# Ledger of designs, part 50: peptides against a protein of PDB entry 3ZOQ

Target 1, 223 residues: chain A of PDB entry 3ZOQ
Amino acid sequence: QLLQDSWWNQLKEEFEKPYYQELREMLKREYAEQTIYPDSRDIFNALHYTSYDDVKVVILGQDPYHGPGQAQGLSFSVKPGVKQPPSLKNIFLELQQDIGCSIPNHGSLVSWAKQGVLLLNTVLTVRRGQANSHKGKGWERLTDRIIDVLSERERPVIFILWGRHAQMKKERIDTSKHFIIESTHPSPFSARNGFFGSRPFSRANAYLEKMGEAPIDWCIKDL

## One batch from the design tools (peptide; made by RFdiffusion4, then SolubleMPNN)

Design b2_p14_4_s1 (from b2_p14_4, 6 letters changed)
Fold by OpenDDE base, seed 1:
Structure b2_p14_4_s1 (fold): chain B 223 residues (1-223), chain A 14 residues (1-14)
Amino acid sequence: as target 1 above (223 residues)
Amino acid sequence: SAEDEAFIEDERDL
């Protein structure tokens, strides 16, 4: 099966639907004929690192980085050795100001994922050098279902929604049960309009503690 | 960055 058991139980029906079969066939052609990111084995890394039951926090991104060696199947995250993109740098600046973490010497957020932070992009693949090239091809339907099944989960989730596009997903989230943390996007074009000072990390941990759950260790160790 | 570019593009288009 494509996913580990907890996610497979929630999503297996999607993979049998025509939209996903069409997406899959498209992706087969794309990976064969184009340079597509991330590596095909890394497409579902967010779900591989964070099981359905272990999700504590969701951070939504749009689509993967489209440069060589960058994308690793986790929103905002880059492989070790890759320069931190501007948005990620701003995330780390806010992390430092929020809870005092040092800025790491790499951009991998895998340590968050392993603690229950689902780093989900709404679109999970991209052509090299062509942002949004796989938008509207079927990924959004699957990732909407991911949000839906989390919203339906009894155990509450914290959704961190940076920017307007992520915030559009609020309509799919039962806010009577789940928590939402909203601000502007960490992009240099929007960070000063509300992202900086929004303190999403301490706020997320405050909710987790209120729920009787272990907080996230947001601080990232150097490699 | 790619993420920034994608975000900017979507923000522009919307």
Scores: peptide ipSAE 0.033, ipTM 0.720, DockQ to the pose 0.234; fails the geometry check
Fold by OpenDDE base, seed 4:
Structure b2_p14_4_s1 (fold): chain B 223 residues (1-223), chain A 14 residues (1-14)
Amino acid sequence: as target 1 above (223 residues)
Amino acid sequence: SAEDEAFIEDERDL
């Protein structure tokens, strides 16, 4: 099966639907004819690293980085050795100011994913050098379902929604049960308008502690 | 916002 059991039980019906079959056929052509990111084996890395039952926090991104060697199937994350994109740099700046973490010498957020931070893009693939090239092709319907099944989960989830695109998903989240942390996007164009000083990391951990759950170790060690 | 989206695109075009 495509996914580990916990996610498969939640999403298996989606993969049988016509929209996903059409998406799959499109992706087969795209990967065969063009350079597509991330690697096809990494498309579902967010779900591989963080099981449905283990999700504590969700951080939504739009679509993958479209440069060589960048995308690794996790929102905002870049492979080790890759220069940190501006938004990611700002994320680490806020992390430092919020809870005192040092700026890591790489941009991989895998350590967050392994602790239950679902780093989900709403669109999971992109053509090289063409941002949003796979928008409206079916990914959004699947990732909406991912948000829905998390919203339906009995155990509460913390959703971190940076910027308008992510915040548009708030209507799909049962806020009587789940927690929302909202701010402007970490982009240099918007970070000074609310992202800096929003302290999403300490706030997320405060919610986790209130729930009786272990907090996230947000600090990332150098490689 | 539109500004956020525009920058995200610009950042990715680098």
Scores: peptide ipSAE 0.030, ipTM 0.677, DockQ to the pose 0.134
Fold by OpenDDE base, seed 3:
Structure b2_p14_4_s1 (fold): chain B 223 residues (1-223), chain A 14 residues (1-14)
Amino acid sequence: as target 1 above (223 residues)
Amino acid sequence: SAEDEAFIEDERDL
């Protein structure tokens, strides 16, 4: 099976649907004819690192970084050794101001993922140098289903929704069970309009503690 | 949206 058991039980029906089969065939052509990111083995890394049952926090991104060696299947995250993108730099600046973490010397958010932070892009692949090139090809239907099954889960989830794109998913989230943290996007174009000072990390941990769950260790160690 | 465009532009700086 494609995914670990907890996610497979939630999503297995999607992979048999025509839309996903069409997406899969499209991706086969794309990976054969173009340079596509991330590596095909890494497309579902967000679900690999964070099981359905272990999700505590969701951070939604749009689509993967489109430069060489950047995308690793996790929203906002870049592989070690890769220069931190502007939005990620701003995320770390807010992290430092929010809870005092040092700015790490790399951009990998794998440590968050391993603690239950689902780093999900709404679109999971991209052509090299062409942002949003795979928008509207079927990924959004699958990732909407991921949001839906999390919303349906009895155990509460914290959704961190940066920017308008992520916030459009609010209608899919049962706010009687789940918590939402909203601000402007960490992009340099919007961060000063509300992202900075939003303190999403301490707020997320406050919700987790209220629910009797272990908080996330958001601080990232240097490599 | 404007923020979506801003995000796309931010990614293009990579």
Scores: peptide ipSAE 0.031, ipTM 0.703, DockQ to the pose 0.130
Fold by OpenDDE base, seed 5:
Structure b2_p14_4_s1 (fold): chain B 223 residues (1-223), chain A 14 residues (1-14)
Amino acid sequence: as target 1 above (223 residues)
Amino acid sequence: SAEDEAFIEDERDL
């Protein structure tokens, strides 16, 4: 099966729907004819690293980085050895200011994912050099369903929504059960308008502790 | 901290 059991149980019906079959056929053509990121084996890395039941925190991104070697199938994350993109650099700056973590020498957020931070993009593929090239092709319907099934989960989730695109998903989240942390996007275009100083990491951990859950170790070790 | 769209042209990475 495409996904681990916990996610498959939640999403298997989506993969049988016409919209996803059309998306899949489109992706087959795209990967054959274009340079598409991430690697096809990495498309669902967010769901691979973080099971449905283990999700503690969700961080929503838009779509993958479109440069060579960057996209890792996790929102905002880049493979080791890849220069940290501007938004990610700002994320680490806020992390340092918020809870005192050092800036890592790489941009991989896999350690977050393994602790229950679902690093989900709303669109899971992109053409090289063409941001949002796969917008409106079907991914959003699947990722909306991911948000929906998490919202329906009894065990609370913390949603970190940076910027308007992510915040537009708030209507899908049952705020009677789940917590939302909102700020401007970490992009250089918006970070100084509210992202810096928003302290999403300590706030998330405060909610987790209030729920009786183990906090996230947000600090990332050097490789 | 809420986003003020009046000052944001693009949220994408450069």
Scores: peptide ipSAE 0.032, ipTM 0.674, DockQ to the pose 0.155

Design b2_p14_4_s2 (from b2_p14_4, 10 letters changed)
Fold by OpenDDE base, seed 3:
Structure b2_p14_4_s2 (fold): chain B 223 residues (1-223), chain A 14 residues (1-14)
Amino acid sequence: as target 1 above (223 residues)
Amino acid sequence: SAEDEAYINHFKNW
């Protein structure tokens, strides 16, 4: 099976649907003819690192970074040794101001993922140098289903929705069970209009504590 | 693992 058991039980039917079959065939052509990110083996890393049952927090991104060596299948995250993109730098600035964490010497958010932070992009692939090049090709239907099955889960989830794109998914989230943290996007274009000072990390942990769950250790160790 | 083999097979032609 393609995914670990907890996600496979929720999503296996999607992979048999025509839309995904068409998406897969498109991706096969794209990976053969173009440089596509992330590596094909890393596309579902968000689901590999964070099981369905272990999801505590969801952070939604749009699509992967489109530069060489950047994307690793996790929203906002970059592989070690890669320069931190502007939005990620701002995320770490807010993290420092919110809960006092030091700025890490790398941009990998894998430690968050391993603690139950689902770092999900709505589109999971991109052509080199062409942001949103795989928008509207079928990924959104799969990732909408991921949001849906989490929304249907009885155990509450915290959704962190930065910017308008992520916030458009709010209609799919049962707010009677789940918690939403909203602000402007961490991008330099919008961070000063509400992202800075939004304190999403401490707020998320406050919800986790209210639910009797262990908080996330958001501080990232240097490599 | 079964998951590893299935995953590899899923992307073998990419």
Scores: peptide ipSAE 0.025, ipTM 0.631, DockQ to the pose 0.021
Fold by OpenDDE base, seed 5:
Parts: C-alpha cells; structure tokens; sequence
Structure b2_p14_4_s2 (fold): chain B 223 residues (1-223), chain A 14 residues (1-14)
C-alpha cells in the first residue's frame, strides 16, 4: 500500500478515484519527460513522518520549492546543505523572537514532522524552475480530503494558516473542535504586515497544553 | 535517465 495504515484507512478510497488515476498518469509522463521535484519517493513525506493519529499541528504550504535539491516533501522545509529560502529565514526569525530558539545552520523541518507537525503543501509536485506548474492537476482534491478527514477527527488539531492561499481552507475546518492560528505569509513581501509578532509557535504550544498534550519542541538543533 | 526510470517505476509499482 502507498501510505502507512493510519492514513491509508482515511485516504485509500481517493487513490481509486478517476481524478487521482489521471493525476498519476500525468505525473508518470512529467517525471519521464522533465525534472520534477521532489523525488518521487518523497512526494508523501509529510504523511510518512506524521501519522493520521499523531497529527497535533498542521502547517499549510502551496507547492514545493522548484530548485535542485531543495524540496523534501514537507512544506517550507529544505534538505540539509541547501540555502534557506527567504520565507524559511523569516519563519526562523519569528521562531527566535517568539520562543528564543537559535537560528539553525540548515533548513530541515523533519524534527517538527516527527513530533506531529503535518507540513502539508496543497500541491505536492512541481517542474524545475516553474512554480505552480502542477496547480489544478488533481493534488488539491486529495489534499482537501486530508484536511477534511483531520477536521472530522474527534481529537483536536491546530491549523496554522499563513497567507490567503492557506486561509481559503478555513471553510473546511470545524472550528467547534479545532483551533486556527492565522497571519500574513512569512514571505518578505508580507511578513512585516502581520507574520512577525504573530507568535504562532508559543500559541500552538499553549493550545496543546490546554488539551493535555505534550508541546512541540520547535527549536531545531544544528547538524 | 536512470533517475527518470526510477521515478516512472515508482508510479508503476505504486
């Protein structure tokens, strides 16, 4: 099976639907004819690192980084040894201002994912050098279903929604059960208009503590 | 490329 048991039980029906079969066929052609990111083995890393039952926090991104060696199947995250993109730098600046973490010497957010932070992009693949090139090809329907099954879960989830694209998903979230943290996007074009000072990390941990759950260790150690 | 074949095989053997 494609996914671990907890996610497979929630999503297996989607993979049999025509839209996903068409997406799969498109992706086979794309990977054969062009350079596509991330590596095909890493497409579902967000679901591999964080099981359905272990999700505590969701951070939504748009689509993967489109440069060599960058994308690793996690929103906003880059592989070790890769220069930190501007938005990620701003995320770490806010992390430092919010809870005092040092700026790490790499951009991998795998440590967050392993603690229950689902780092989900709405679109899970991209052509090299062509941002949003796989937008509207079927990924959004699958990732909408991921949001839906989390919203339907009885155990509460914290959704961190940076910018308008992520905030458009708010209508799919049952706010009677789940918590939402909203601000402008960490991009240099918008960070100073509300992202800086929004303190999403301490706020998320405050909600986790209220629910009787262990907080996230947001601080990232150097490699 | 060898990498492209690996990607295609990943989807074929899904």
Amino acid sequence: as target 1 above (223 residues)
Amino acid sequence: SAEDEAYINHFKNW
Scores: peptide ipSAE 0.022, ipTM 0.597, DockQ to the pose 0.028
Fold by OpenDDE base, seed 1:
Structure b2_p14_4_s2 (fold): chain B 223 residues (1-223), chain A 14 residues (1-14)
Amino acid sequence: as target 1 above (223 residues)
Amino acid sequence: SAEDEAYINHFKNW
């Protein structure tokens, strides 16, 4: 069993489908012949840290960071000791302005994941130094299914959709049940066009409070 | 991410 029970019950059929079998065979070859990120054991970390039933918030990314030691299977997150990428720095700047959190001395978002923030990339692997190298290979079908089963869940979810790529998934989300927080991407190229000042963290917590759920502690402690 | 790469590459080539 690849995933813990709550996700496995939702996704087990996908792993038996031809598209995923082909993806898996491709990945086996890629990991053998190329340098692929994240580590193969970390591919599904988003689902490992946040169970299907525990999802409160979803933050969608595109694909993993493609530099050494960066990706840890969580969107926007980097392993401790790794320099914070530009988008992540901007995320922390907005976090500070939104709810007063200090800028952490690392880039790991594991603490969010453990609280029910699903940090999901639409593509879960990448070749070293080659962004989007595994785009269109099958991951999108699986991650679309992840969005679908969350959309079908009775208990509401908050989807934070930064930028056009993430916002394209809005059509898969039942907005009669679920909450959407949209802005431009935290990338330096787009952050000043709407991401800064969007206050996604306080807004997410406001929705959680309305639903009678515990808010997320977004503040990240130094290591 | 692709978005970060674009930014990094922009300054790398500048």
Scores: peptide ipSAE 0.168, ipTM 0.757, DockQ to the pose 0.144
Fold by OpenDDE base, seed 4:
Structure b2_p14_4_s2 (fold): chain B 223 residues (1-223), chain A 14 residues (1-14)
Amino acid sequence: as target 1 above (223 residues)
Amino acid sequence: SAEDEAYINHFKNW
């Protein structure tokens, strides 16, 4: 099976559907003919690091970073040694202002993923240097299903929705059961319009505590 | 793990 048991039980039928088979065939061609990110082994890293049952928080991104060595299959995250992209820098600035964390010397959010923060992009692959190049090819249907099965889960989830693209997924979330934290996107183009000062990290932990769950240690240690 | 091997196999022909 492609995924760990908890996710496979939720998603296995998707991988048998025509849309995914077509997507897979497209991806085979793309990876053969183009430079595609992330590495094919890292496409589902968000699901590998955070099981279906262990999801506490979801942070939605659009698609992977399209530069060399950046994408690691986690939204907003970059591999150690990679310069922090502008949005990620702003995320860390807000983290510092929100709960006092120091800005880490790297951009890897793996520590969040290991604690139950699902760092999910809606599109899971991209051509080098071509943002959104794999938009509308089938990933959105799979990732919509991921959101759906989380929404259907009995144990509540916190969805952090930065910007319009992520917020468009709100209609798929049962807001009677799950919590949503919304603000503008951390991008330099929008961060000053509401992202800064939104305090998503402390707010998420407040919800977790209300649910009787352990809070996320959002502070990231230097490597 | 079994899922890791399956994952690798899923993309083995890429």
Scores: peptide ipSAE 0.024, ipTM 0.633, DockQ to the pose 0.022

Design b2_p14_4_s3 (from b2_p14_4, 8 letters changed)
Fold by OpenDDE base, seed 4:
Structure b2_p14_4_s3 (fold): chain B 223 residues (1-223), chain A 14 residues (1-14)
Amino acid sequence: as target 1 above (223 residues)
Amino acid sequence: SEEDQAYIEAERYA
């Protein structure tokens, strides 16, 4: 997969390591023998839409949606025309309550990505209908490195960490220069335990303004 | 929390 120059400079050494070569070979077999999401050309969409230098905010997910037509290589995001998953619906509910945005008629978060919101899953592929089927196969080492190189960046980043899985990555983030926004996960099972009312969108923009950067336009237009 | 993680897993397998 060809990456933007800024990401390639940060990650090129990873792609030469044995673990990634093994991951690549595994993926070749998986895509040949199984239905794997997202489309192979979309695996690195998060890095394609948001360059290393342009990252302002990071939102971590676990692994891609495993249903047909859903995953587009961006955490929590679904392709237009796809029914919004429960967690995404709750994200939009909080968005509306936080800063007054209307609920969009689609679930694509591409507009966030284009503004510098890195929508990164820790595992970047999944078998159809089998959540976490590609856990422990090498993606976590690469995505940990992505977090590491962002943490090492001089220009500050805002990390939004919803739920335990994402929050476990906090130890990799230099909190002396980067900002963390934490809450429970937007899942219907956990959203009422802290996600609702956490106001991550206004808080992220407050940090951006403090850093002298343009805020994110979180509101998503209908298609 | 551990419960939160379980909720995420439950959603993914629902």
Scores: peptide ipSAE 0.035, ipTM 0.719, DockQ to the pose 0.121
Fold by OpenDDE base, seed 3:
Structure b2_p14_4_s3 (fold): chain B 223 residues (1-223), chain A 14 residues (1-14)
Amino acid sequence: as target 1 above (223 residues)
Amino acid sequence: SEEDQAYIEAERYA
């Protein structure tokens, strides 16, 4: 819970609340008794790489990948050397069709995060092999607050909401200040129903340019 | 959609 000053100023009150203390105690037990992802030091990587003030774009995920070595604290992202999950492969396919980027030989989205793309999961931990195992344990309240403080920010944010789960957060976003890009989820089961061809990357950059901000370099170099 | 949510879950469990 040691965060950059900008995030700390926004979230410090949450960390003192009972729900978060209970969450922390739960996590202590979980990490001691189970294999939990990501590494405990990586839980808040999304906030570490992208400060509150530097957020330009938000991409919401559900919860971390639950396989060994996959999750690195960023939504949809996997550590270098890890096979790209199906949804991530589809993200890169859309990226290629949208703005012509080559498909990288790895799945790390850290370069996006460093440019102001907040890669936030609504739930920030998971048990090995058990998707959504930490759903409803308190993370959602914290991540809702993250969305709220971004919504309250005067400087506009672009929210990319893929699928129903992410789109449920739309009610928390002040659309008079912020912009939302919506489509179906990049999952192979839903991608052909709207994600492919949605061109979220070029659309996001178009809005950034209209706001007088530098666009995101979405293209990812090979490692 | 409800179907979309189910797809996400199915993909994660695969």
Scores: peptide ipSAE 0.035, ipTM 0.723, DockQ to the pose 0.137
Fold by OpenDDE base, seed 2:
Structure b2_p14_4_s3 (fold): chain B 223 residues (1-223), chain A 14 residues (1-14)
Amino acid sequence: as target 1 above (223 residues)
Amino acid sequence: SEEDQAYIEAERYA
């Protein structure tokens, strides 16, 4: 899949490596033999919506939703018309409590992506009904590189790391330049242990303003 | 935490 110039320049060396070629071949088989999400054209939507230079905030997810019509290549986001998953509902609850946004009638976070919020999963594909089915197949190496090149960027980035899986990436982030916002995961099972009340949205905007950048309009309009 | 990870997994498979 083709990437825009800013990401291509940062990642082109990865795509030439054997691990990625093996991943690509695996994916070809998977998409041919199984139902895989998201659509193959949507795998890199996070990078399509948010260029390397335009990244202001990163929100890390694990892997795509594995139900029909859900995943759209953005972490935590679902296509319009899709019922909001529990974790996403909690994200919107925190958003409302944090900065007063109304809960939208859909679950698409594209408006965030277009403003510089990189909605990145560490694994970018999944088999229907089988969470983490593509774990350990090569995506993690690529997405680690994405984190690395962002960490190496001079212009600061804000990393929002919900839960253990995302927080394991802290070691890759240069905290002398970049900011990290951590809490428990928005999952109903963990949200009350720290996610609720963590106010990641206002905190992110506070950092952006300190850096002289425009804040994110986190509020999502109804469709 | 390990508990947090377990919660995520539980949500995915529930």
Scores: peptide ipSAE 0.034, ipTM 0.719, DockQ to the pose 0.121
Fold by OpenDDE base, seed 5:
Structure b2_p14_4_s3 (fold): chain B 223 residues (1-223), chain A 14 residues (1-14)
Amino acid sequence: as target 1 above (223 residues)
Amino acid sequence: SEEDQAYIEAERYA
């Protein structure tokens, strides 16, 4: 699948490297022989919705939801009509408490992506029912490069890092230029240990305003 | 944290 020019210019060299060619061949086999999520056309949705130059905020996830109809190529996001996963429910609870948004009747975060919120998983595919089944297959090297090229960008980016997995990427982020918002993960197991009350949405908008940029409209309308 | 990572794993595999 082709990327728009802004991302292609940043990542084209990666696609020529052996690791990515091996990943691509692996994915061809996986999609042919297994049920893989998301749909192959949706793998790079995060990059499709949010151009390199338009990125304002990055929210890092681990890998896609592994249930049918859930993953849509955006971290934490689920297709309309899909029951909201526990972590996403908690994200909306914090959103409500932070800036007063109503809880939407769906779990699609596409409206965030269209405003410059890069909803990036570190691993972009998964086998049905097998979380992290595509871990260590090459995606991490590509997504590390995505973080790197954003870190190298002159225009500041806000990185929202929920939980240890995301926070391990801090070393790749130039904090002299970019802002980091950290808390525990929105998972029910960890949300009460720091995610709730962390107010990442208002804090992100405060940084955007400080930089002279338009804030994100985090509130999601019902469908 | 180590606990947070474990929590994420628990959510995914429970």
Scores: peptide ipSAE 0.036, ipTM 0.718, DockQ to the pose 0.135

Design b2_p14_4_s4 (from b2_p14_4, 7 letters changed)
Fold by OpenDDE base, seed 3:
Structure b2_p14_4_s4 (fold): chain B 223 residues (1-223), chain A 14 residues (1-14)
Amino acid sequence: as target 1 above (223 residues)
Amino acid sequence: SEEDQQYIEDFRDV
């Protein structure tokens, strides 16, 4: 099976649907004819690192980084050794101001994912150098279903929604069960309009503690 | 804003 058991049980029906089969065929062509990111084996890394049952927090991104060696299947995250993109730098600046974490010497957020932070892009692939090149090709339907099955889960989830794109998914989230943290996007174009000072990390942990759950260790160790 | 969203899409990875 494509995914570990907890996600497979939630999503297996999607992979049998025509839209996903069409997406798969498109991706086969794309990966054969173009340079596509991330590596095909890394497309579902967000689901690999964070099981359905272990999700505590969701951070929604748009689509993968489109530069060489950057994307690793996790929203906002870059592989070790890769220069931190501007939005990620701002995320770490807010992290430092919010809860005092040092700025890590790399951009990998895998440690968050392993703690239950689902780092999900709404579109899971991209052509090299062409942002949003795979928008509207079927990924959004799958990732909407991911949001839906989390929304339907009895155990509460915290959704961190940075910027308008992510916030458009709010209508899919049952706010009677789940908690939403909203601000402007960490992009340099929007960060000073509300992202900085939004303190999403401490707010998320405060909610987790109220739920009787272990907080996230947001601080990232150097490699 | 709409402009902000466009900038995010175009330049977040720069």
Scores: peptide ipSAE 0.031, ipTM 0.714, DockQ to the pose 0.160
Fold by OpenDDE base, seed 4:
Structure b2_p14_4_s4 (fold): chain B 223 residues (1-223), chain A 14 residues (1-14)
Amino acid sequence: as target 1 above (223 residues)
Amino acid sequence: SEEDQQYIEDFRDV
């Protein structure tokens, strides 16, 4: 099966729907004819690293990085050895100011994912050099369902929503049992308008502690 | 803002 059991149980019906079959056929053509990121085997890495039941925190991104070797199927994350993109640099700056973490020498957020931070983009593929090239092709319907099934989960989730695009998903989140942390986007254009100083990492851990759950170790070790 | 959104979509990775 495409996904591990916990996510498959939540999403299997989506993969049988016409919209996803059309998306799949589109992707087959795209990967055959274009350079598409991430690698097709990495598309669902966010769901591979973080099971449905293990999700503690969700960080929503838009779509994958569109440069060579960057995207690894996790929002904001880049493969080791890849130069940190501006938004990611700002994320690490806020991390340092928020909870004192050192800035890592790489941009991989896999350690977060393994701890229950679902690093989900709303669109899961992109053409090389063409941001949003796969917007409106069906991914948003699947990722909306991912948000929905998490919202329906009894065990609370913390949603970190940076910028307007992510914040548009608030209407899908049951705020009677889930927590939302909002700020401007970490991009250089918007970070100084609210992202810096928003302290999303300590705030997330504060919620986890109140819930009696282990906090996330947000600090990333050098490789 | 719309400008912020456009920048995020097109230029966030520059």
Scores: peptide ipSAE 0.030, ipTM 0.692, DockQ to the pose 0.116
Fold by OpenDDE base, seed 1:
Structure b2_p14_4_s4 (fold): chain B 223 residues (1-223), chain A 14 residues (1-14)
Amino acid sequence: as target 1 above (223 residues)
Amino acid sequence: SEEDQQYIEDFRDV
């Protein structure tokens, strides 16, 4: 099976649907004929690192980084040794100001994922150098279902929604049960309009504590 | 803004 058990039980029906089969065939052609990111084995890393039952926090991204060696199947995250993209730099700046974490010497957010932070892009693949090149090809339907099954989960989830694209998914979230943290996007073009000072990390941990759950250790160690 | 979103699309990955 494609996913670990907890996610497979929630999503297995999607993979049998025509839209996903068409997406899969498209992806086969794309990976064969063009340079596609992330590596095909890393497409579902967000679900691999964070099981359905272990999700505490969701951070939504749009689509993967489209430069060489960057994307690792986690929203906003880049592989070690890769220069931190500007949005990620701003995320770390806010992290520092919010809860006092040092700026890490790499951009991998795997440590968050392993603690229950689902780093989900709405579109899970991209052509090299072509942002949103795989938009509208079927990924959004699958990732909407991911949001839906989390919204339906009895145990509450915290959704961190940076920017308009992510916030458009709020309609799919039962806000009577789940917590939403919203601000502008961490992009340099929007961060000063509300992202900086939004303190999403301390706020998320405050909600986790109210829920009786262990907080996230957001601080990232150097490699 | 939509302009900000377009900039996100174009430049966030640099």
Scores: peptide ipSAE 0.031, ipTM 0.702, DockQ to the pose 0.151; fails the geometry check
Fold by OpenDDE base, seed 5:
Order: structure tokens, then C-alpha cells, then sequence
Structure b2_p14_4_s4 (fold): chain B 223 residues (1-223), chain A 14 residues (1-14)
């Protein structure tokens, strides 16, 4: 099967639907004929690192980085050895100001994912050098279902929604059970309009503690 | 702003 058991039980019906079969066929052609990111084995890394039952926090991104060696199947995250993109640098600046973490010498957020932070893009693939090239091809329907099944979960989830695109998903989230942290996007074009000073990391941990759950260790060690 | 939103779509990964 494509996913670990906890996610497979939630999503298996989606993979049988025509939209996903069409997406799959498109992706087969794209990976054969073009340079597509991330590596095909890394497409579902967000779900691999964070099981359905282990999700504590969700951070929504748009689509993967489109440069060589960058995308690793986790929103905002880049592989070690890759220069930190501007939005990620701003995320680490806010992390430092919020809870005092040092800025790591790499951009991998795998340590967050392993602790229950689902780093989900709404679109899970991209063509090299062409941002949003796989928008509207079927990924959004699958990732909407991911949000839906998390919203339906009894155990509460914290959704961190940076920017308008992520915030458009708020209508799918049952706010009677789940908590939402909203701000402007960490992009240099919007970070100073509300992202900086929003303190999403301490706020998320405060809610986790109120729920009787272990907080996230947001600080990332150097490699 | 609308401009900021467009910049996010076009340039967030640069």
C-alpha cells in the first residue's frame, strides 16, 4: 500500500477515485518527461513522518520548492546542505524571537514532523523552475480530504495557517474541536505585516499543554 | 494586500 496504516485507513477510498487515477497518470508522464520535485519516493513524506493519530499541529504550504535538491516532501522544509529560502529564514527568525531557539545551520524540518507536526503542502509536486505548475491537477482534492479527516478526528489538532491561501481552508476545520493560529505569510513580502510577532510556536505549545499533550520541541539542532 | 498575495505565489520560493 502507498501509505502507512493510519493514513491508509483514512484515505484509501480517494486513491480509487477517477481524479486521483488521472493525477497518477499525469505524474507518471511528468516524472518521465520532465524534472519534477520532490523525488517520487518523497511525495508523501509528510504523511510518512507524521501518522494520522500522531498529528498534533498542521502547517499548510502551497507547493514544493522548484529548485534542485530543495524539496523533501515537507512544507517549507529543505534538505540539509541547501540554502535556506527567504520564507524559511523568516520562520527561523520568528522562532528565535518567539521562544529563543538558535537559527540552525540547515533548513530541514524533519525533527518537527517526527514530533507530530504535519508539514503539508496543498499541492505535492512541481516542475523544475515552474512554481504552481501542478496546481489544479488533483492534489488539492486529496489534501482537502486530509484536512477533512483531521477535522473529523475527535482528538484536537492545531492548524497554523500562514497567508490567505492557507486561510482559505479554515471553512473545512471544525473550530469547536480544533484550534487555528493565523497570520500573514512568512514571505519577505508579507512577514512584516503580521507574521513577525505572531508567536505561533509558543501559542501552539500553550494549547498542547492545555490539552494535556507534550509540547513540540521546536528548536532544531545543527548538523 | 493583493500585491503581497501575488508575490507569495510567484516569489515565495526564491
Amino acid sequence: as target 1 above (223 residues)
Amino acid sequence: SEEDQQYIEDFRDV
Scores: peptide ipSAE 0.030, ipTM 0.702, DockQ to the pose 0.164

